# Peptides against a protein of PDB entry 5H65, part 239

Target 1, 294 residues: chain A of PDB entry 5H65
Amino acid sequence: QYLERTPLCAILKQKAPQQYRIRAKLRSYKPRRLFQSVKLHCPKCHLLQEVPHEGDLDIIFQDGATKTPDVKLQNTSLYDSKIWTTKNQKGRKVAVHFVKNNGILPLSNECLLLIEGGTLSEICKLSNKFNSVIPVRSGHEDLELLDLSAPFLIQGTIHHYGCKQCSSLRSIQNLNSLVDKTSWIPSSVAEALGIVPLQYVFVMTFTLDDGTGVLEAYLMDSDKFFQIPASEVLMDDDLQKSVDMIMDMFCPPGIKIDAYPWLECFIKSYNVTNGTDNQICYQIFDTTVAEDVI

## One batch from the design tools (peptide; made by RFdiffusion4, then SolubleMPNN)

Design b2_p29_7_s4
Fold by OpenDDE base, seed 4:
Structure b2_p29_7_s4 (fold): chain B 294 residues (1-294), chain A 29 residues (1-29)
Amino acid sequence: as target 1 above (294 residues)
Amino acid sequence: KEEEEREEEEKEMEEDLKVLEKILKQEAE
């Protein structure tokens, strides 16, 4: 829908909910650090979560590594298994299960690995060589996903997470339902395993100023605003630089706001009730800024 | 010492995986 530009001073006087097209300068934004702005969002329950840190993952995988792979679950019709025994005092056993496509082992670039007992470091190394990695554990009758606090699927440097609240996990043999066992589409894997995948989102607060008024607007966006996927930005320095460049363009450090470029965007107002206090808040939507940088 | 041991174990695993990859490629051919 075409919306006429509305000055911020007029918007600030209007009741919510409404949609607006605005032209304003980005006076400031929070958080300033990109890594702090990337969150995980559940499309079903709408819970926002922090992206797990390496330290958190280390603990999860260390705990998983204390469990011994069940020999009875090795070498099924779905996968071929290889076992390593570490030379450390604990004699940790690591199982790697190579998922087969129609009974045939695929090439490494098409192969899904199920990792049992691996450390974060080992898993990361494997994910760089194979198509996909799923951290798993031995269940009673089948392999199971290790922990939803860790990625359910790792593809290269991309970690795919699932919602703990909304997911109803199914055993690994449910991967048999996938017709194509070479591409390993994250959504398909999630569906097979009963996982509601979380979405990476940029979460920021923009302070917008058009000379008539100042307004704070919330940004929650996965890949439209910057034309950069939030799912990839944390692991790609070039993408990070691109986001920083965009933000620096609109909000250059050490320069007065009068010299800032104009940002055109859509915002929607909505009511927030905090006790007895009613507040109108604003959210940016359906906005792309990357075209102004290119 | 523990770090060195971990590095050696990781190296061994990588070598084993390389061997496995070669085997897999041969089977796929």
Scores: peptide ipSAE 0.031, ipTM 0.628, DockQ to the pose 0.012
Fold by OpenDDE base, seed 5:
Structure b2_p29_7_s4 (fold): chain B 294 residues (1-294), chain A 29 residues (1-29)
Amino acid sequence: as target 1 above (294 residues)
Amino acid sequence: KEEEEREEEEKEMEEDLKVLEKILKQEAE
């Protein structure tokens, strides 16, 4: 899309909705901390929610670990099961179900594990060794996803979450519908289990100033703006540093705005009604800043 | 004591997983 550059002063006088190309300086942004800017977004209902913290996950998995795996649900055509019994006072049982591909156990680097009764620490260790991990619990007649408040799929350090509002969960045996039981594509797993996957997004508010005017623009972006996936940034220190570097470049601390670099971006205006007041808001879209920095 | 027990259990689990990994590799061959 080609749009002519419009000064902010002109934009501020126009009715919404409209799209603009602008050149402005990033006077300030919120939130300042990266971890606060990463959210989960449902593409269907558009709900924004926080990424669960480790503490929240600990509680969920601890609760799950209090439940004893159902022996009747072990060793099906879909998976082979192994059970560990802890020696601690709790004496909990952990079941690991290895999903088979056409009746054959795949290589560890292609294997999906279903974990029943595991702690967060144990699950994380397993996810680092095997291709994929799904936290599960024993249902009435089948294994089921443990909790949508926890990841439905863990691959390495990436936690995949589902929308509680939009998902209609199906039992684990629905993974049989997947022809390829080696790659474990998150979207395919989600579809099989009736999950609407959430998307990691950067959510930020930019204060933009081009010398003619000042406006606030909302940023909601998954991977285009920084050319860094929001899904990976929380678990990768180098990616975090990269984002911080980009933000520091556009909005350097302790320096006057006159020395700030120019940011070129696209913004769209839209109307928001708050009671009796009609307000025009702005959102950044289809913008990549990393190409100019890297 | 509880932490030591947890650590031992984790080590045991890791060893078992290594064995399982080997088994998985063998079955795939």
Scores: peptide ipSAE 0.030, ipTM 0.611, DockQ to the pose 0.012
Fold by OpenDDE base, seed 1:
Structure b2_p29_7_s4 (fold): chain B 294 residues (1-294), chain A 29 residues (1-29)
Amino acid sequence: as target 1 above (294 residues)
Amino acid sequence: KEEEEREEEEKEMEEDLKVLEKILKQEAE
């Protein structure tokens, strides 16, 4: 992909839609806090939503834990079930279902757990030891996904979410359709359960200045811009520090813009109608900062 | 008190996880 460099002053005078290659300084950006820039995006309906906070998940799992696992749904051809009664004052019942591959339990590092009645803390601990965890509840005839407001799949520290609007949930027994019951690919699990998986994305607004003009450009990117996955950044302090360092490099505090590094990037213009007002907006695309620093 | 109770619950869960892991390993072998 090759485009000639265009100054911002020229771009600002042109009609949309068009694609441009630019060289500009990052005058400012928003939001300033990294965690506020990470969103969930549906590839089907294109809705953007916030990543649930720990407190939000705690509520969901606490509510789920008030329900007693149905004994009739334990120990099927798909999974072996173990039940625990917590020693705390509540005496909460927790069911863990170990999904089998052709009737045989996989190794822990290949095993999918279905958890019923677990807290966030318990689920997180399990996800650190086993390949994958799905929070579930007892339905009328089968286990079902607990809630799309919570992760449908947890692998290590990665929480996989589904779109409430686009998903048509199916019962847990639909996991039988998976040929490979050891790898637990998120997209395959989602497909089996009728889930449209959401994508982690960085969502930011950049104010770009090349000395000829100033424009705001929208960034929505999952892993290209920073070369850091948005899906991992919230759970990894080192990745967070890396992103912060990159942003500080391009937009250092306490220094004049004249000393800022140049950023080369691609932007596309598009028309937006807000009531009676027509506006041209800009979006960054196909840009990696590690390769575009000048 | 609440913090102590949480710590105890976490310890119990950790023990349960060890048991689960052992069970899984035995069944997989």
Scores: peptide ipSAE 0.034, ipTM 0.624, DockQ to the pose 0.013
Fold by OpenDDE base, seed 2:
Parts: C-alpha cells; sequence; structure tokens
Structure b2_p29_7_s4 (fold): chain B 294 residues (1-294), chain A 29 residues (1-29)
C-alpha cells in the first residue's frame, strides 16, 4: 500500500472512511498488562471474549471428571480406548481414546487423543507428549466435545477455542470425514465438529501524538503487528518479554514523550453512530512494528 | 500431607502416561 504521510491535524478534520499513513509517537496505550490485551475474536459474529483463565478451566474439567465414561462408546473404528481408575479417594474414571488412521494407531507425535474425566494438569501432560488432545464427554450415542468454554483442541501449549454463539456441535465420529488423521489441522478439526474457531487477537488502544494533534487508534491484530502470534504469547515467557520490550521501546516508562521514537503505521477511519452522536474512530491496519524506528 | 499426596498423584500419572506411550509405539511398529 502506497500512501503519503498525513499529519494528524489534517486527519482529524477529514470525514470517514479513509486510509492514512502516519508517523507519530505513542504517548500512551491501554491496557498496560499484556494478558489483558489478548482476547478471543469470532470471525463470524465478531464478539470479543476473554481468554479463559487456568482457574476457569480447572472448574470445567473438575465438573467433567464427575461423569463416568460410557462403556458402550469405547473402542470404535475411529479410536481405541483405555480406561483406568485413579487411586485417590474419589476413584474417578479416566478414559483416553487414541484416534486411528485407517484402523492403524499412529505414532505419538501424530496421534490425537480424546480424553474423558481428565484434569487440566493431566490434559496438559498429554498434550506435551502427543500431537493433539480433545476434551470429550460421553453423549447419548457418541462421544461429544466436553464444553466450548474449554479448548476444543490442545496442541502443545496452544489452546484452540470455539464460539458458543456460532458453533453447531457435531459428534466425535464426524472426525471420520478427515482424510488426513495425522496432522490434525485445527481448522479442519473445527469444521468436522461444527465449530467456528475463535481467533486470538491483540486488542489495544494507542494514543498517538505527532506534535500537530492527538489521536486514539484501535489495534486488533493476530500476528502481524508484533510479528508474534497472539495464540502463543500467553504460554511463552520469551514471547511475552518480546512484546513488553517492543512496547517499552515505543513508550518508555519514566521518560518524557520528546524522547520517544517515531512510530510509522497505517490507520483507517470509520464512522460509529451511537444514537444522535456520530463519531469518527480510527484503527491500525497492515502495520508491522520494526525494531528500528526511522 | 496434601503436598505429598499431590506429588504421588503426579508420579502415578506420569507412569501411566509412559505406559500408554509404550503401548502406542509398539502397536505402531
Amino acid sequence: as target 1 above (294 residues)
Amino acid sequence: KEEEEREEEEKEMEEDLKVLEKILKQEAE
């Protein structure tokens, strides 16, 4: 995209919608905490949701663990099942179903596990050893996804979530429609199960100042702005530090704005109508932050 | 006591997972 640089004072006088290239200082941003800036976005209904906390997931999986796996649903053409009872005082039943590819069990690094009655800790351990894990429950005639409030798919440290509003869940046997039962692409799994996958996004508000004017711009981005996936940042300390370093570079604490580096970015204006009030808002788009500022 | 119980449960789960992995590998070969 080729746009000439426009000063903020000129932009503030123009009608929307328009696209601009700007050069401004990041006076401030919110939220200040990284974990507060990472949200889940539905591409269909466009709702923004909070990423569930560990405590939230614990409750969901604890509740799921109170239900006994149905023996009638064990060992199908799709999966082989192993059931065991914990030795703790509760003696809960845990079922792990190993999804087969054309009747053959794949290697662990290519294997999808379906788990019933597992705790968050157990599921995390499994996801570190096997390719993918899906938390499930026994339905009436088939295994079903446990809860859309929890991940529908866990791969390593990545939790994949689905939209409750837009998803029309289908039973686990619909995974048979997948030709490749080794790679377990999240979008393919979601499609097979009737899930509309949520997208991890960075959501931030930037206050930009170029000396001619001040403008607030909204950032909603998955992986382009920081060149860091929002889907991975919450589970990786190094990625978190990298984002923090980038933000500290543009908006250093304890330093006056005169010493701030210049940020070059693209913004688009759009109209927002709330009753009788018409407001022009701005959103950052197609922007990648570089380590060096010109 | 509670901490010891949690550690024991964790060890048991790790052992079970190792067994499961071994079974899976043997069947895949």
Scores: peptide ipSAE 0.032, ipTM 0.620, DockQ to the pose 0.013

Design b2_p29_8_s1 (from b2_p29_8, 15 letters changed)
Fold by OpenDDE base, seed 3:
Structure b2_p29_8_s1 (fold): chain B 294 residues (1-294), chain A 29 residues (1-29)
Amino acid sequence: as target 1 above (294 residues)
Amino acid sequence: EQEEWQALDQLAREMAANDSDVYTGTSLD
């Protein structure tokens, strides 16, 4: 975009909606903890959701593991099935279904696993080994996705979630509609199963100060602002450290704001109505942080 | 035996060792 830099004092006097280029210091931001800033966003209904914690997933998969796999749903044209029985845990059964490509089992790194009755630990181990895993359960006539509160697809350490409001789930046999049963693109899997995939986003509020005025700007961004995917940051300590370093760079603790670096970014104003009260809010957009004037 | 199934068997053994449980594998037909 070709916008001239506008001082915050001028922006604060303008009606919305408008777009601005600004240069300001990051006086403060919230939330302060990175894990609190990562959310799931639906591109259709625009709801924001919390990323499920490990404890939440443990409960879901523990509940799923209480169900016995239906023998009649094993070994179809779509997948080959193997069953494990625990010696302990009252003989809990775990079914792993290997999805075939045109009747042939793909290579391990290309094979989609459907896991039924697995714990979080077991599912994570399988996903690390086989790359693509879908937690499932036995339905009436077919395997079904276990729960939209859990990932519909796990690839390595990445958990893909779906929107409960916008999704209309279809049974596992609908994966047959995929011509390529080796790549397992999350969007393609979602489409086949009637899932609207959620997007990982950083959600933060920045208090910006350029010396002429102060305003709060909302940040909702997936991967552009930090040049770090929100989808990967929770599972990667190095990425977390990188984000923290960036934030500390722009908003260093223990020093005066006069010593803060300048942040150049784009913001857009928009109107928000709360009952009879109309207010103007601001959102950061199309911005990538980089080395700036210190 | 498929490579994936062999890998799964190995994983099951590892899981059993780490989780204080033992798994037995069975394939239908």
Scores: peptide ipSAE 0.029, ipTM 0.705, DockQ to the pose 0.013
Fold by OpenDDE base, seed 2:
Structure b2_p29_8_s1 (fold): chain B 294 residues (1-294), chain A 29 residues (1-29)
Amino acid sequence: as target 1 above (294 residues)
Amino acid sequence: EQEEWQALDQLAREMAANDSDVYTGTSLD
């Protein structure tokens, strides 16, 4: 969409909602630490959540590992099952279910594993080789997703989460509805299991200054702004470094704002009402920042 | 080609194992 560039001083005088193209310097931003800016967002209820820490996941999977797999739920038309017993750890049992495609097992890199009683470490190791892993538990009549506080699907290093508020979980046998049982597209898996997927987003507040005025703009973006997926950044040091470099370029530490590069972006204004208090807020949208000097 | 469940099971156990973990697999038909 084409918009004429508008100075901040003019924007600050106008009613919301409106859309603007601006050119401003990034005076400051928060949070300063990248890992604090990565959140999970529900597209349906719009709740923002923290990405679970490894410690949180450890607790969930440790609890799951105390549960005994139900023998009645093993070896169905959908999957073949194996039970592992640890030699140590008081003979901990792990059930691994290998999902079949039309009654036949696919190659390991295309095979979905359902894991019952696995630790975070085991699940992560398996996801690196098999690509797709779902943590499960024994339900009354079928396998079920273990816990929406943990990933419903792990693919390589990517953890896919679902919204607790918006999801209406269905049992594992609903994966039968998938025509392709080799690619395991996250959205398809989520749909089959009644999950509303959460979206990884960068959440930041930018203080923008063009010399005519100053305003704060909210950034909530998944992959457009940095051209780096928020879903991958937490598990990739190189991607983290890239984001840090971009932010340092626009807001260099120890340098005066007069020397900052100009940032071109789109912002939209919107009204926020809290009781009798009315406020106009701003959000960055449809913006990609260049990694080179403007 | 397709991998047999026996091979997949063995592979999975090998991948999940570490210096402190040893797994034995049981097939339940």
Scores: peptide ipSAE 0.281, ipTM 0.824, DockQ to the pose 0.013
Fold by OpenDDE base, seed 1:
Structure b2_p29_8_s1 (fold): chain B 294 residues (1-294), chain A 29 residues (1-29)
Amino acid sequence: as target 1 above (294 residues)
Amino acid sequence: EQEEWQALDQLAREMAANDSDVYTGTSLD
């Protein structure tokens, strides 16, 4: 991008909207805790949502486990069904549906499991071995996605969520539209089921200081800024440590700001109206800071 | 095919099992 470096003092005097290249020190940032900075973003309605906590998911799946699988929906051309009964949990029934590829069961690592009545723990364990799991329930005429408040697809440790506002859910048989029933690409699954997938994003506020002025800039980014996917960071300790290391590098604790490294980034200004007050805000864009760190 | 299905079912049950959980499974026709 062909932008000359502009000092913050000059930027602070200019009208919005404009784009700038800056060189500044990261005086501070918020939130300080990484898990608080990861959000879900809808690309269609642009709503930001919190990532559901395990406790929230436990409740959803516990409620789902109270529902008995409909026998009429077992064993279709799309999937083979097995019913499990717990011995120690009052005979809780779990339906496991193994999705077939062209009438044939794929390998375990490529097999999509539809789980009806499973707990979060059971589903997560299954997703580690069977790299694709969808929690479902018995609908009127077909299996349906259990709840958009829970992941519509779990692959390993990655939970894929859909937007409740923008999605128009379709029954599970719509997975038949997928030609390749082995890869289970989240976007393809979402499309087949009428789901608008949410995007994991880092949401942070940076206080930037170049010695001429101080400016707060907003960061909303999925994987470019840290070169770490927001979708994976919550479930990977090493990735979390990497992000923390990056932030500590730019904003080292116990050291004076004069010794902080310089951060080069792009920011754009924009106008925000809050009642009668007009304010200029700033957002970081098209910036990668981790190229030399990772 | 049936043997493969049974193997997958067995594997799935083993993976899903908790320390105190035991699953019995039947095919529904």
Scores: peptide ipSAE 0.251, ipTM 0.798, DockQ to the pose 0.013
Fold by OpenDDE base, seed 4:
Structure b2_p29_8_s1 (fold): chain B 294 residues (1-294), chain A 29 residues (1-29)
Amino acid sequence: as target 1 above (294 residues)
Amino acid sequence: EQEEWQALDQLAREMAANDSDVYTGTSLD
């Protein structure tokens, strides 16, 4: 899309909704800490929620590990099962279920692992080695997803989460609906299990100033703005550093705004009703800082 | 604890090295 550049002073006088191209300086932004800006977003109900912390996940998996795997649910047409028993921890049982493709076990690198009774550390080790892991529990008649408060799928260092509000969970046997049980695309897994996947997003509020006016613009972006996936940033120190460097570049501490670089971006205005009060808000969209910096 | 991690590592190595030997439904102690 192409839009003529509009000064902020002109934008502030116009009714919503409209789209604009602007050139402004980033006077300030919120939140200041990166980990606070990464959220999970539901594409259906539009709920924003926090990414669970490691400590929260530890509790969930520890709780799950207190329940013994049901022997009756092992070794089905969908998966082959192996039980790992700890020597300590009162002989904790960990069931590893290897999902088959049409009754045939795929190669290890293509095999989805269902983990029952594993700790976060154990699950992470397996996911790093074998890519795709789903934490599960023994249900009444089938394996089930352990908890939507935890990832429904872990691939390497990426934790895939589902929306508790919008998801209608189905049992693990519904993975049979997948024709190809080797690729394990997160969206396909989610669909099979009745999960509405959440999207990692950067959520920030930018205060923009072009010398003619000042406005606040909302940023909700998954991977375009920074050219860094929000889904990976929390688990990668280098990516975190990169985002911090970008923000420091646009909003350097200790210097005047006159020395700040110019940011070119697209913003859209929209109306927000708060009781009887109507407010115009702004959101950044279709913007890449690496591409639109002058 | 250390021995438990070693057991898990062994399981992982077995899965990577020989799928047919791993997919047995047996218990690993």
Scores: peptide ipSAE 0.030, ipTM 0.636, DockQ to the pose 0.011

Design b2_p29_8_s2 (from b2_p29_8, 18 letters changed)
Fold by OpenDDE base, seed 5:
Structure b2_p29_8_s2 (fold): chain B 294 residues (1-294), chain A 29 residues (1-29)
Amino acid sequence: as target 1 above (294 residues)
Amino acid sequence: SQQEQQALDNYAQEMKANDSEVWTGTDLS
């Protein structure tokens, strides 16, 4: 959108809510470490969650691996099943279910795998090779999603998460509602399984200074600000470097703010009540900085 | 079906190529 540029000193005097176009220097930002800025956001309840660490996932999958796959749930019209017993680890049983499309197994790169009892390492290997993996467990009458604390869908290096609060999980057989059982679009899978998918977002606090005033503005953005998907950045070193370069450009270390480049962006003000205190906060919106860097 | 069985076997072979603990296990299916 187009707005006239407003100096920060004027903005700081105005009531909320309002939208502004500003030109300011990025005095500082937090968190400084990129991995700390990537969060999961629910579009329904608006909670922010941390992206689970590998260690967290290890625990979940280790716990899942203690459960024995139910033989009665194998080889349905939806999927064909293979079961292995590991040589080590006290004979851990792992079941892999290959989802069929109209009764036929798709190509390996198009086949969705449902995995029971797999470790994180094993699941990651499978997701890299077969593209789509859902960690599952044996329910009473059907396979079920293992845990929303873990990804409901892993595609290559991308982990798709669901909101625990907003999701009402349905059993795996609900994947039958999908006409196309080859593409495995995350949103479609989520819908079929009653999952509200979480959105990867960059969450940062920018301290902006235009020489007339200083304000803090929040950034919560998935892919527009950096023109880099938050969903991919954690698993891609080049994307991480790109974000770091952008931030270093706007907020270069070791030099004074007078030499910083100007940042053009849109901010919106909003009211926040904290007990008896009313304050105005600011959020960056509809802003792309990557175009200026390229 | 025979086609399904062959496909499943192919998948199993592909998985074994990943050198995971799972793929070196005993097939019980």
Scores: peptide ipSAE 0.024, ipTM 0.539, DockQ to the pose 0.012; fails the geometry check
Fold by OpenDDE base, seed 1:
Order: sequence, then C-alpha cells, then structure tokens
Structure b2_p29_8_s2 (fold): chain B 294 residues (1-294), chain A 29 residues (1-29)
Amino acid sequence: as target 1 above (294 residues)
Amino acid sequence: SQQEQQALDNYAQEMKANDSEVWTGTDLS
C-alpha cells in the first residue's frame, strides 16, 4: 500500500473515511499497564472482552469440581479414562480422559487430556506436563466443554477462549473429525467443537503529535504492531519487557517530546455518531514498529 | 468493520474515565 505522508493538521480537516500515512511522535498512550491493554476479541461479533482473571477461573473450576464424573461416559473409542479421588475429606473425584489417536495413546507431549472435576491448579499442572488440556464436564450423552467462560483449550501457559455469543457447542466426540489427533491446533479444535475462537488483541489509545497537530488513534492488533503475540505476552516476562521497551523508546519518560523518535504508521479515519454528536475517530492499521526497534 | 470500530469506541470511553492510566511524555511547556 502506497500513501503519501500527510501532516496531522491536514488530516484533522478532512472528512472520513480515509486512509493516511503519517509520521508523528507518540506524545502519550493508554492504558499504561500492558496487562490492561490485552483483550479478547471475537472475529464474528466483534465484541471486546476482558481476559478472565485467575480468580474467575478458580470459581468456574471449583464449581465444576463439585460435579461427579458420569461413569457411563468413561472409556470410549476416543479416549481412555482414569479416575482419581482426592485425599481431602470430601473425596472429590477427578476424571482425566486421554484422547487416543487411531485407538492408540500418543506420546505425553502430543496427548490431549480432557479433565473433568479438576481445580485450576491441577489443570495448570497437567497442561504444563501435557501440552494440551480441555476442561470438560459430563453431559447427557457425552462429555461436553465445561464452560466458555473458561478456556476451551489450554496449551502450556496459553489459554484459548471461545465466544459465548457466537459459539454453538458440540459434544466432545466431535473431536473424532480431526484426522491428526497429535498436533491439536486450536482453530481445528474450536471448529470441531463448534467454538468461535476469541483473539487476543492489544487495545491501546495513542496520542500522536507531528508538530502541526495532535490526534488520538486507536490500536487493536494481535501480533503485527509489536511483532509479539498478544496471546503469549501475559504469560511471558521477556515479551512483556520487550513491549515495555518499545513503548519506552517511542515515549521515553523524563525526556522532552522534541527528542522523541518519529513513528511512521498508517491510520484510517471513520465516523462515529453518538446521539447528536458526529465525530471522526482514527485507528492504526497495517503498522509494524518492531522492525525499527528489534 | 463498523462493529469493530464501535467496540473500540466503547473501550476508549471506558479508558477516558481513568486518566491515571495514561502514560505521558514530558511536554515542552
């Protein structure tokens, strides 16, 4: 895409929608904390959601752990089941279902576990040992996904979420449609189970200043802008530091804006109507800043 | 999409309610 550079003062006078290439300084941004900038986005209904906190997940899994696994749903052609009884006074039952590939249990690092009745801590421990875990519950005729408020798939430290509004959940036996039961690609798992997967996105507001004018532009991006996946950043301290370094480079604390580096990016304008007020907003698109930093 | 933009706008309004979350560089004035 080729666009001539347009000064902000000219952009501010133009009608929307339009696309621009700009060169500006990042005067300020929000939110300041990286954790607050990471959201879940549905590609179908476009709803933005907060990433669930550990406390929220604890409640969901604790509730799930109060349900006893149905013995009738254990040991199918799809999976082998093992039941553990906790040593606590309540004798909580946890079912772990090991998904088979063509009737054979795969290697532990390739095996998908279906966990029924596990706590968040137990599930996380298993997801670290086994690369793929799905929290499930006993349905009427089959195992089902536990809750779309929790991850439908946990791979290591990555939690994959689905959209409650757009998903039409199918039973766990639909995993049989997957030919390769070793790789467990999140999108394939989601498709098999009728889940619309949510996307991790960075959502930020940039205040841009080129000396001719100032405008606010929104960033919503999964992995292009920072060349860092939003899906991984929350669980990786090094990635977090990298994002912080990028932001500090463009918006260094304690230094005058005259010394700030120039940011080149693309922005698009669009109209927003709020009651009687009609405003023009701006969004950053097709921009990578990491190439200039890394 | 328009829906995506609306979602961003809603988010932006929420963020405006908390000015303490703004990171600002040093102005010349």
Scores: peptide ipSAE 0.060, ipTM 0.497, DockQ to the pose 0.284
Fold by OpenDDE base, seed 2:
Formats: structure tokens, C-alpha cells, sequence
Structure b2_p29_8_s2 (fold): chain B 294 residues (1-294), chain A 29 residues (1-29)
């Protein structure tokens, strides 16, 4: 949509909701640390939550590793099962279920693994080799997803999470509904299992100044603003460095704001009501920033 | 949506309460 550029001083006087195109300097932003800005967002209930830390996942998988795989659930039409018992850790049993495509095991890079009783380290090793991994547990009549506090799908270094509030989990045999059992598209897996996928988002507060006024605007964006997926940034040092460089370009430390580059973006205003208090807030939308000269 | 606005409002409140450039928040609804 075409919008004429509006100065901040004019925007600050107007009622919400409205959309604006602005040109302003990024005076400051919060949080300053990138990992603090990456969150998980539910598109249905709009819950924002932290990305689980490795320590959190360790606890979940350690608990799962104390459970014994149910022999009755091994080797179905959907998957072939391999079980081993560790010599250490009191004889921990680990089950790996290899999902078949029309009764045939696919190539390793196309095969979905269901892991039961694995540690985080073991799961990560397997995901690197086989690409697609789902942590599972033995349910009453079928394998089930282990825990929505952990990834429902791991593909390489990418962890896919589901919303606990909005998901209605279905058993693993529902993967039979997938026509293609080789590509393992996260959205398709989620749909089959009754999962509402969470979206990785950058969440930041920008203080914008165009010389006529100062305005705080929130950024909640997955991949458009930086042209870098929030889903990948936590596991890639180069992507982290790129985001840091972009932010340092717009808001360079130790330099006066007069020397800052101009940022062009779209913002929308909206009303927030807390009892008798009415406030207008602003959110950045449909904006992409470049690393090159503006 | 109104729910999205509420989420952002909650986020803003947490950021203000911390009064720091480093924010460690819990689940926001």
C-alpha cells in the first residue's frame, strides 16, 4: 500500500488505529542482546514465550530417558524399531523408530526418526545425520509426542516448537495421513499431529526520532525486517553477527545521533486500555532494512 | 488483533519493570 511519509510530531497527535510511513533515526533499542529478542509466538493465541534453553531441554529428555519403551509399540506398518540398552546409566533403553514410506525405508537424509529415551546429545547427533527427528514416548496404544516444552520436530539445527495452549495432540500413527513421507514439511507434520506451530520472532522496542518528535515502536517480526529468519539465528554465529552489524549500523555505539542513518519503515498505531487509562502504542510492520547504504 | 496488542502490551510492561537493556521474561499472554 502507498502511504505518504508523515512526521512523528503529526503522528503523535492523531487517534488510533492508523498506518503510517515514517523516516526516522533509531535513537535506541531494547533489548540490546540479540538472544533476548528472539521469542516464540503463537499465531492463534498470540502467547509470547522464551525459546527453551539447552538446560531446559536436558531436563525434559533426561526425564524421558528414565521411561522404558513399550515393546508392544515397536515395528508397526509405519516404522521399524531398533532398541539398545546402555551399559552405563543403569541400563537405559533407547528406541529409534525409522518411519517408512509405503513400507520401504527411505534414504537417511529423507528418513524421519522417532526417538524414545534419547538424551539431548544423542538426539542432536541423530538429527545431524538423518535431518528429521521427533522426540516421542510410549503412550497407551501408540507412540506420542514426548513434550511440547521440547521440540516436536528437529531438522538439522532447527528446533520446531508447538503451542501447549492451542494444540490438541494426536498420536504418531496420524503421520500415516501424509502422502509424502520423505520431505517432512514442519507444517504438515504439525497438522497431522494436531500441533499449532510456534513462530520464531524478533521482539524489540525501537525509540525513533526524526527531529520533530520521539516515538516508541515495537518490532515483532520473523524474517522480513532483517531478511534473516529468527528460527535460524540462535544456532548460527554468522547470522547473529549479521543482525548485530545491522543494528550497529542504525544505532552505532559511541556516536551522536546526528550521524545516524535514516530508517524508513511502516508503523501502525493501536489503542491499549487499562481500566480508565487509554494509551496509543505503535508497531513496525511490512518493513525490510538493508545492510547497504541507505 | 486485540490479542496481539495485548501481547505487545505485556511485553512493554515487562521491559519497563526490568528497567534494563537485558530482559528475561516469562510467558506473556
Amino acid sequence: as target 1 above (294 residues)
Amino acid sequence: SQQEQQALDNYAQEMKANDSEVWTGTDLS
Scores: peptide ipSAE 0.048, ipTM 0.508, DockQ to the pose 0.237; fails the geometry check
Fold by OpenDDE base, seed 4:
Structure b2_p29_8_s2 (fold): chain B 294 residues (1-294), chain A 29 residues (1-29)
Amino acid sequence: as target 1 above (294 residues)
Amino acid sequence: SQQEQQALDNYAQEMKANDSEVWTGTDLS
């Protein structure tokens, strides 16, 4: 895209909607904490929501763990089932269903596990060992996804979430529609189960200053801006450090703004009407933060 | 999209309402 660079003072005088290329200093940003900036976004209904906290997941899985797996739903053509009774916790029953590929169990790292009655800790352990895990519950006639408030798929440390509003859940047997039962592509799993997958996004407010004017622009981006996936950053200390380094580079603490590097980015303006009040807002788009600074 | 922008606006309103950088953890509807 070719856009001439426009000073902020000129942008602030123009009507929306328009697109601009700007060069500005990042005076400040919100939220300051990285984990606060990572949200879930629905590509269909466009709602933003928080990434569930560990405590939220604990509650969901604890509730699920109080339910006894239905024996009638064990050992189908799709999966082989193993049941454990815990020694502690009042003899809680946990079912692990190993999804087969053409009637054969895949290698452990390629095998999808359906876990019924597992705690968060147990699920995490399994996901680390087997990579792909779906928390499930016994439905009326089939296994079903446990809860869309929890991940529909856990792969290693990555939690995949679905939109409650837009999803129309289908039973686990719909995984039969997947030709490849070894790779467990999240989008394919979601499609099979009637899930609209949520997207991890960085959501931030940037205060931009080019010396001619100041404006606030919103950032909503999954992986382009930082060149770091929002889906992975919460579970990777190195990625978190990288984001922090980037932000510190553009907005260094203890340094005056005059010494801040210039940020080149694209912003788009749009109109927002709140009753009688009309406001122009700005959003960053199609921008990758460069390592080089001026 | 307009809906996306509305979501961002809701986010902004929530942030303003809280008068804090700490998020409430609720849906932005």
Scores: peptide ipSAE 0.052, ipTM 0.508, DockQ to the pose 0.233; fails the geometry check

